# Designs tried in a protein design run: peptides against a protein of PDB entry 8HF1. Part 114

Target 1, 320 residues: chain A of PDB entry 8HF1
Amino acid sequence: NVMLYATKPTEVMVSFPHQEQVLTVTRLISAEIEKFYVSLDLMNIGVQPIRRSKSLQCLRDPSKKSFVKQLFNDFLYQMKEYGIYAASIAIISLIVEFDIKRRQAETLSVKLMHRTALTLCEKIRHLLVQKLQDMTYDDDDDNVNTEEVIMNFSTPKVQRFLMSLKVSFADKDPKDICCLVFVERRYTCKCIYGLLLNYIQSTPELRNVLTPQFMVGRNNISPDFESVLERKWQKSAIQQFRDGNANLMICSSVLEEGIDVQACNHVFILDPVKTFNMYVQSKGRARTTEAKFVLFTADKEREKTIQQIYQYRKAHNDIA

## One batch from the design tools (peptide; made by RFdiffusion4, then SolubleMPNN)

Design b2_p17_8_s1 (from b2_p17_8 with L1M)
Fold by OpenDDE base, seed 2:
Structure b2_p17_8_s1 (fold): chain B 320 residues (1-320), chain A 17 residues (1-17)
Amino acid sequence: as target 1 above (320 residues)
Amino acid sequence: MEELEKEFEEGEKELLS
């Protein structure tokens, strides 16, 4: 009976300075969203027919004002947590979502609501892109996708994450890399994916080394609202990662949903570990020899984070 | 706790070196 000592991954905690990027542009964007919320609360959208599909407790009627506010709140969170560069990618996802909903609107009032939201998103996009261009000598949108611009307009957390990727994977064989990146929110997967595509393309040492994909958890979206295209894309992304055509996978809560992902040699937790299950499941994917499990913490939260991980390790050892 | 802090500090140095 060779007790296969499950090789415990090396746990790493990368610290970053707690710097609030207090930029004038972020304050302006927040103020424009707040003004929009006041206007949104005054809009009469009428009584929308509650399509009672039986199974979904949270009938988040996608036509409700609350859903519009949720998308902008998620955007504000991403801008705060990941920076202006990430926000410039995140806003595109809102534009796409509000344009779809504007076209699908059953009433003129709902159509107008989504049109107003879309107009605000375009204004926000312009403000973000303009701020990224302030560091480029050329007015070309493509010139904002440099390693320097990405790093400068990312939060210290994202900077440390990108540095950790560069140091870990520069000039390595792509076949030797199996990397997971965990984020808390669904929309963050797409945002960080877009950021990584641009970063990898702008970093010669990574361009032929890292091939990213992303996966959004299925259960966070009612199966009824996942477009056939999104489901096909998720299946394709998982298959590409299994086949080794992608070697870095960004995911939100995929492991909690029982999606079978292969054993990895690197697991990055970009957002705070909020649950014991997330800790155990994500760490449980770092199974190769010399696997690394990397956490990110603000310096001010380091002690609290260490205490939390200590409790999770203890609890895991008491169950094993 | 102190041992875990040291493990994380050593791992951070190794990862960023």
Scores: peptide ipSAE 0.389, ipTM 0.909, DockQ to the pose 0.898
Fold by OpenDDE base, seed 1:
Structure b2_p17_8_s1 (fold): chain B 320 residues (1-320), chain A 17 residues (1-17)
Amino acid sequence: as target 1 above (320 residues)
Amino acid sequence: MEELEKEFEEGEKELLS
C-alpha cells in the first residue's frame, strides 16, 4: 500500500472573505449574455446531422446551441469565481473557439450563430479591458497587467492564492519548487495560467522563480475533438514539469488517469474539494518532505469545509 | 474536529507569515 509510507503533507486552509463582486460591468455583461441566449433560442440553425458515432460522448456537437451556452456559462462562472481580471483572459479563449467554429461552420446559419457569439465576446472583452484601464493612466492593453490591477480586480480567493504564492516562493531557487494548482473546470486552467503569467511577470520576486504550465485533463469528450495541438501541448507541459523546466502546474481534477506527476512540495486546491477521490489524489501528490497541501475556503463555508475534510480524513484512515 | 480547525489555523499563519 504505497499510501502508508507517504509523508503526510501539512494541510493548510486559507480563508477568504465572501465578497460578491457586484460591479456594474459584471451585471451588464450578464445581461448581455442573457439577451444573447434569448436571441440564440430564436435562431434557426436547422437539424444538425446526428453523426451516428456510437460513443455517447459525441452527444456534445460543438456546433449546437447548448455548447455555445456552456462556454458562456463557464465564462460567467470564471468571472464570478476569479474576478474580472481572470474574465478578461477567459474571454480570449471564447473568442478563439468561436472564431475557429465560425470558420469550420458547414452551414450559413451555424456560421452566423458563431459570428454573433464572437461579436458578443469582443464587446465583453472591451467592457472588461475598459474597466481594468480605470486604474491605469494609459489606454494600452499591456498597462493592465500590473500586480496592482491583477490584485484589485481578482476575487478574494484569487488574492489569497496569489499572496500565498508570493509568500511561499519569493526569491526561492526555482529547482526547489514543485507546485501543483488544482482547479475544477478545464477552461479555468487556461484562465489561471494566463493570470499567473501576468502576475509572475509583474512581481519581481517571482519573475525568475516560477515557471507555470497548465494541463487540461483528457477531455472525456471523444479523442477526435481533442485537437492534435492540445495533445501535443499536454505532453510538452507534462514533460517540462518532469524536467524541471516548469515548476508550477495548473491542472483540472481529471488526474484520474495515471498521469505520473512527480512528488510535489506544494499542492494548492483553488476550488472546493467535491469528492473523496479528488481529496486523496491531490493530497497524495504532496509527498516531499515538508510538503504543503493548501485549501481555500470562504469564511462562510469554513465550518462546512472542515467537516467535509474531517470526513475525508476519517474515510482515508479507515482504508489505509 | 477542533484539532483539525487548530491545525488549519496554525498552517494558515505559517503559510502567510
Scores: peptide ipSAE 0.395, ipTM 0.908, DockQ to the pose 0.899
Fold by OpenDDE base, seed 5:
Structure b2_p17_8_s1 (fold): chain B 320 residues (1-320), chain A 17 residues (1-17)
Amino acid sequence: as target 1 above (320 residues)
Amino acid sequence: MEELEKEFEEGEKELLS
């Protein structure tokens, strides 16, 4: 029980300006997804065959349309919260998922639905990549994965997060780093992982310092949807982090899964702390000497966030 | 609460310095 540990990390709150992404490309993408939802609602996919062994899954999404909308809603969230660079990575996960679903489709109508979703994802990917290229003045450098492009096309939150990583870890010994990054959503783990891989590769001071991994919570929806490959990958990622072969772990629900992770010297909370349990449990991982527990808040939400953390600190101290 | 705000401001300066 993490609550039993008297952990007193240094708590840090990094503020970032609230910037509404007033990019034409984000508006176009949102409008294309909205048009797709209208079309999706009009699609007659018929009665889905209830496989007796999958009764619980069929009860949750009998039309398979809600899952499609969920993935696009998660993508829209990534684009809004993390920026168009992060969105360019997030869309690849949707492409992979819809291609799998298209191949697994039991009916022609369901196959067509997933194909239409996939076609939209490819269009979105093209729009995002084109926008990333528009700022590379050099026609010859097809590499949209520069530090500059990543920073310029990230939200202020992500910019401050990347700056915090660079300042905290530049030219450090990899063995002295044990970092957790908490995010709210499962899909954000992969998105931020991909962003960090590119950022670290483009940042000389971090290239041989940070080795990221990510962990997604067990999909409570079905162990059958987790490919044997994904489960093997999760086990491998956790083991690499335990063995010190990875020194930065991105996660959404580490603590609910009873994953015993070693004491960390840095814990970053990239998304808002929504629960007391999340606060105590994530803070309880920052257990080394001089451990830092870093929160991110928009300037407009700073007061509210401080008040919330104050209440959580008080409640934690009353129990400890 | 004011003490916590100051702690966060000082910590932000330290982290980003």
Scores: peptide ipSAE 0.386, ipTM 0.907, DockQ to the pose 0.892
Fold by OpenDDE base, seed 4:
Structure b2_p17_8_s1 (fold): chain B 320 residues (1-320), chain A 17 residues (1-17)
Amino acid sequence: as target 1 above (320 residues)
Amino acid sequence: MEELEKEFEEGEKELLS
């Protein structure tokens, strides 16, 4: 029972400036997505056959316009919350998803819809990469994966997170590290994983120290085949983390109730703590001696965040 | 609350030092 372990981790709150990255490229990308939504609403995709599987009746059909809009809305969220560099990684996940859906399309109209979405994703990718290259003299995509470019094109929250990782883990023994990173959204797990791979590779002090993995919540909307692959991947990622072949795990809050992971010495909460259950479950993973539980807050929200954590601590102490 | 704020400020300095 996660609540019963009286190990009090050191709670840390890292502040970051509220900076709206008002970049011309982010405005352009947002405007292109809005134009695409207008076009998408005008597309006649016909009556999709209701898949008679009783268990999926409430699930949004991944072939529907609403699923396409959800993926782009999740991308826009990641671009806003994590920055342009993270967005350049996030867009690749959309490209892969829309290419799969295009190939799996049962009708020509649905195939065309996913093709149009894919074409927009490629345009967005080029706009993002071109903006990352503004700091490099060379037009090579590999030159955008430097520590400097990653830091400069990340939000202040992500900058403070990466700094916290570097200071915490520089030149440490990989065996002494057991780190969890909690994020709100399933797609953020892949985005932050890709960002961390590039950051670790660009940071000499971390290259042989941190080995990241991620976990994505079960996609109940995915076809049975995708759900089987995701389940196999999740089992493999958990096993690698248990065996010490990975020492940093990125997971979404939806996984908190079902993950049997070892006691960790570091827990990072990259997104706001929205519930008491999230606070207790995530904090309850920081169980070692000298364990750290690290929160991130915008300066403008600091007081409100401290008040919320105070209430959660009080409520937890009244139950424990 | 003030004690918790101080705890967080001290922890932030320690983590980023």
Scores: peptide ipSAE 0.402, ipTM 0.912, DockQ to the pose 0.889

Design b2_p17_8_s2 (from b2_p17_8 with E7Q)
Fold by OpenDDE base, seed 2:
Structure b2_p17_8_s2 (fold): chain B 320 residues (1-320), chain A 17 residues (1-17)
Amino acid sequence: as target 1 above (320 residues)
Amino acid sequence: LEELEKQFEEGEKELLS
């Protein structure tokens, strides 16, 4: 039994200032969502036919008010955690989802509910884009995708993440890069992917260096509800990353699901490490010589985060 | 804990240098 001494990655903790900069636009958006929730609670959507399987009821009944609220709550989380620029990308995913559901609505009341949600999403999108344009002299939507706008309208966490990518990968050979970026939520994968595409395109030092992909965990959605297109896309994204056609993969809880990803030289954990399994599995992907495992923490939470990582290291050493 | 904190600080400096 050759104990493969797994080369311990260099563990890095990047600190960022805790800025509670509540912009007027974020307050306005939150207030509009709260007003919408009051209106949503008053809507009579009728009794939806209870389809037989109890365990799949939440997934099978996409017409529930709770699911609409969940999507807006996830959006509010992304706006808070990643900033206005990330929120401008995240809102598009809500628009697409509610438009699909509006078209699939079995009743006029459910159709109206999704239409009202869409109208709110378009208002939110306009408010976000307008705020991004306030820094651009030109009213062109394409002008909001500059490195400067992305950095300025991102949270300190995302700013430090983008800086860490730029410093780590500027002018490197794409073949020498195998990078994972872990995020907590499924919808964050798409949001950060869109942000990275725009950032890389706007950063000459990265444009021909980083090719991002994203992957959403399969098990968070019953395989029956993943569109054939989403499943094909996930398989393609994984294959591109294995073949080296993509060298940066954004993923959520995907590794917990036993998806075999190659050994990486960089692993970034963009969100807080909430579980021992997430820590062990994500760190376990940083297996190359000189591999880096990078954590992000607010300055105020640094001590608590270090204590948590210490406990996870101890627990891992006691099992090994 | 102090050693771990120092390792993280050294790693942050190396990553951002």
Scores: peptide ipSAE 0.393, ipTM 0.912, DockQ to the pose 0.898
Fold by OpenDDE base, seed 3:
Order: C-alpha cells, then structure tokens, then sequence
Structure b2_p17_8_s2 (fold): chain B 320 residues (1-320), chain A 17 residues (1-17)
C-alpha cells in the first residue's frame, strides 16, 4: 500500500504561441517522404507476414513496409512538434535503424527497400544540416550546436521548455535537482535527450548543473524487438538517476507501469496530457515540498486544456 | 474553474520570474 501522501505540487501552465508557418525545408522534406511512400507501395518485396486486425478487412501493408512508414511518420511528427533542430537529431536514429535492417535483410528486394529508405534519410539529414548552417558563416558541424541555433530552429513549445529549464535551474546545486520530463512517444525521448545534451553544453548556467538521462518504456507489443542493449541501457539509466549521477530523466508514458522513481521536485509534461492516468501518475511523482508540476499549452488551446485539467482534478478528488 | 485559471496564471508568473 503506497500511501498516496497527497503532497499537492504547485501546478503551472506555460503558454506558447501557435505557429502555423511551415518552413520551405519542412515542406520539401514532407513532399520527398510522400513521393517515397508512392514508390514504396509499388515495390515488390515478396510474401511478408500480414498482421490481420480482427476488425478491419483492409489488407494491411507487409510488416516490413509498415515499419518503414511508421519510422518516417514518427520523424514527421517530431519535426512538426519539436522543430528542425530536433529533426536533425531524430533522423540519425532512422539512419541507424535502416542500416541495421539493410544488413539483416534476408532477400535482395528487402535489402534494396531499406537502402532506398536510408538514401532518403541521408538526403533529409543534408537538407536539415544545410538549413541549420544558414545562420552560421562556418561550414563546421560544431557551429550548429549553439544556444542561438537550438532556440531559433525549435518550435515555440520547445523554446518555452528550454527557457523554463534555464530559469528553474541556472546556477543551482545539482544535488537539489530531481527532474522528470514526460513525452508521449518513445522516439521523442532520444531526440529530446540529444537536444538537451547540446543545449546544456551551450548554456554556461546549466553546465555541470543538469545531467540528463533517458528511459524508453518496455515495448509491451514485442519484447523480442527490444534489444538486450536497450534493456541494459534502461537499467543503467534508472540506476544513475537513483544514485544521483543523473538529475534529469526523460521518459515516455511507460512510467505508468510503476517504475519506482524517487520523489521529484520538478515534473515537466512536454506533450499534451491525453489521459486521466497520465495526469495522476505524472503528478504523483512531484512529491517533495515546493514541487512543481509544469504543463505546456498552445495559447489557442489554453481554455480547452484548463477545462480538461479541471475534469481530471474533479475525478481525482472523487476517488480520494 | 475560475480559481483554477487564476492558479495557473499565478504559477506561470512565479516560474518565469
């Protein structure tokens, strides 16, 4: 019986401006991925295992094509939600995955499919890096990792998140910090981790103050796809956070399954709270005196978000 | 609801101050 000592954290809602303006480079990348999907649908890769869902008679795409489309759809989501700088980190994860799948390919047709996907990722990476370099007169990759470049090529949500970290943690003792950052998608954990490493390294007030780690949740859908290396990484990351060797942990919604993490003084919810369970479980980690629970909302969605949180608070008080 | 809106506005000002 974990006594729900209802330490009520201070709940904060940070607003950010909604930007509808799509950059020319993001439109070009989206069009190249759509063109690739048309070509992918025409590829004959032979008989592949089809997961029939019981409810939809639609012939699902071969599991190997479906996986390729899933990775690019997750990339497009990250580019839209977090910006071009985050996308330049996210594309590296796709390059690594498609190179592994290319090497593991059992047939020439499957090998060629993964090679075509890899070539598209290399083109996308070049377009992203070139756009980041437009702010720097120097062609060196190291010059794209400045605080200015990170901020200018991040979405307003990510800008407000980074500003909130800087104001909250500038020149603090690292021992007094226990921070959680929740994101919706597992691939976002790695992307935001890479972004935070570069941001902390470029921000003097956060150097030697914040030490980030990330955990990806257990993939309940296929434990067989979780490499032995990923499971070792998760155990190591959790242990470093328990030992105080890391003081900021990025995690997906899988902390819902009762990972025993110490009481935190800061909890940031970077993505929209979509469920009552996510609200209760993430808020339940902010358990220290003066703990902060920070939400992010677009200005246009503020009223709707406040109404949703009000309903979750009411439902939580009716159960307690 | 109005009290919740006020709490969020006060908390945002405190966090960003």
Amino acid sequence: as target 1 above (320 residues)
Amino acid sequence: LEELEKQFEEGEKELLS
Scores: peptide ipSAE 0.397, ipTM 0.912, DockQ to the pose 0.922
Fold by OpenDDE base, seed 4:
Structure b2_p17_8_s2 (fold): chain B 320 residues (1-320), chain A 17 residues (1-17)
Amino acid sequence: as target 1 above (320 residues)
Amino acid sequence: LEELEKQFEEGEKELLS
């Protein structure tokens, strides 16, 4: 039981400036998505056959307009919270998802809906890549994966996270590293994983030091086939992390319940700690000697965040 | 609370140094 171990990790709170990314490209992308929502609401997709599986009655059908809007809303969140560079990775996940849904479409109207969403994603990808290229003299997509471009087009939170990784792990033995990175949303796991792969590859001090992996919560909305693939992938990712073939694991808060991961020496909380359970479970993974538990806060929210962590720490000490 | 603030500030300096 994670609560029973009085782990005393070093708790760290890294501050970052609250910067609203007022980029013309982000405003343009948001406006294109809003125009698409108006068009989507006018689409007649017909009556979708109610899949009679009793267990899925409460689940949003992935063929519905609401699921399409959810994916774009999750993208807009990632663009705001992590920056343009992270958004360029996040949009690829939407492209893959909408192409799968387009191929799986049972009706021509649903197929057309997913095709229109896919066309918008390709336009968004082009706008993002073009903006990343403003710092490069070459129009090559590979030239946008430099440490400088990644840092410049990331939010202050992501910049401080990447700096913390570089300082913590530069030229260390990979075997001495067991790192967890917690994020709120399942789609953020893939986005931050892709960002970290590119950052590690662009940073000589980290190339042979960090081997990232990610873990996504079970998608109860995915067809049985997708859920089987996701389960196989999760099992493989956990096994690689247990075997030391991966030394950094990105996971969402939904995974805190029931995943037995080894004791870690670093735990990063990239998103705000919203619950006492999240605080205790994530901190309870930092169990080694000299373990670090790292939080990130905007300067404007620092006092409020410290007060919240103080209350969680007090409540934890009253139970332990 | 003030002690916790100080611990976080010291830890941030140590982590980013």
Scores: peptide ipSAE 0.393, ipTM 0.911, DockQ to the pose 0.914
Fold by OpenDDE base, seed 5:
Structure b2_p17_8_s2 (fold): chain B 320 residues (1-320), chain A 17 residues (1-17)
Amino acid sequence: as target 1 above (320 residues)
Amino acid sequence: LEELEKQFEEGEKELLS
């Protein structure tokens, strides 16, 4: 139980300006997704065959439409919270998922639904990549993965996060780094992982310093949806982090899964701390000497965030 | 609360320096 540990990391709060995404491309993408939802609601996919072995899953999404909407809603969240560069990575995860679902479709109607979703994702990807290319004046897809493009097409939150990583870890010995990055959503783990891979590769001071991994919580959706590959990958990622072969781990729910990770010297909370348990548990991982526990807040939410952290600190001190 | 705010401001300066 992490609550049993006296952990006194240095708590840091990094502020970022609230920026509304005024980009025409984000508005176009949102409008295309909204149009797609209208079309999706009109799609007659018929009665879904209930496979006896999948009864629990069929009960959760009998139409398979809610899952499609969930993925696009998660994408819209990534685009809003992390920016269009992160969205260009996030959309690839949707493409992969909808292609899998298309191939696994039991009916022609369901296959067509997933195909339509996939076509929309490809259109969205094109719009995002085109917007990233507007800065480079080069049609080479590899040229969109520069530090400059990543920074300019990231939200202020992500910019401050990347700056904090660069300042914290530039030219350090990889062995001296044990970093956790907490995010709220499962899909954000992959998105931020892909962003960090490109950022680290484009940043000489970090290229041989940071080796990121990510872990996604066990889908409470049946182990049948987790490919044997995904489960092997998760186990491998955790083991690499334990062995020091990876020194930065992105995660959404490490602590609910009882995953014992070593004491870390840096814990970044990229998204708002919504629960006392998340606060105590994430802070409880920052246990090395001079450990840092870093929060990110919008300037407009700073006061409210400080008040909330104060209440969590008080509650933690009353129990400890 | 004011002390906590100050600690966060000082920590932000230290982290971004």
Scores: peptide ipSAE 0.375, ipTM 0.905, DockQ to the pose 0.895

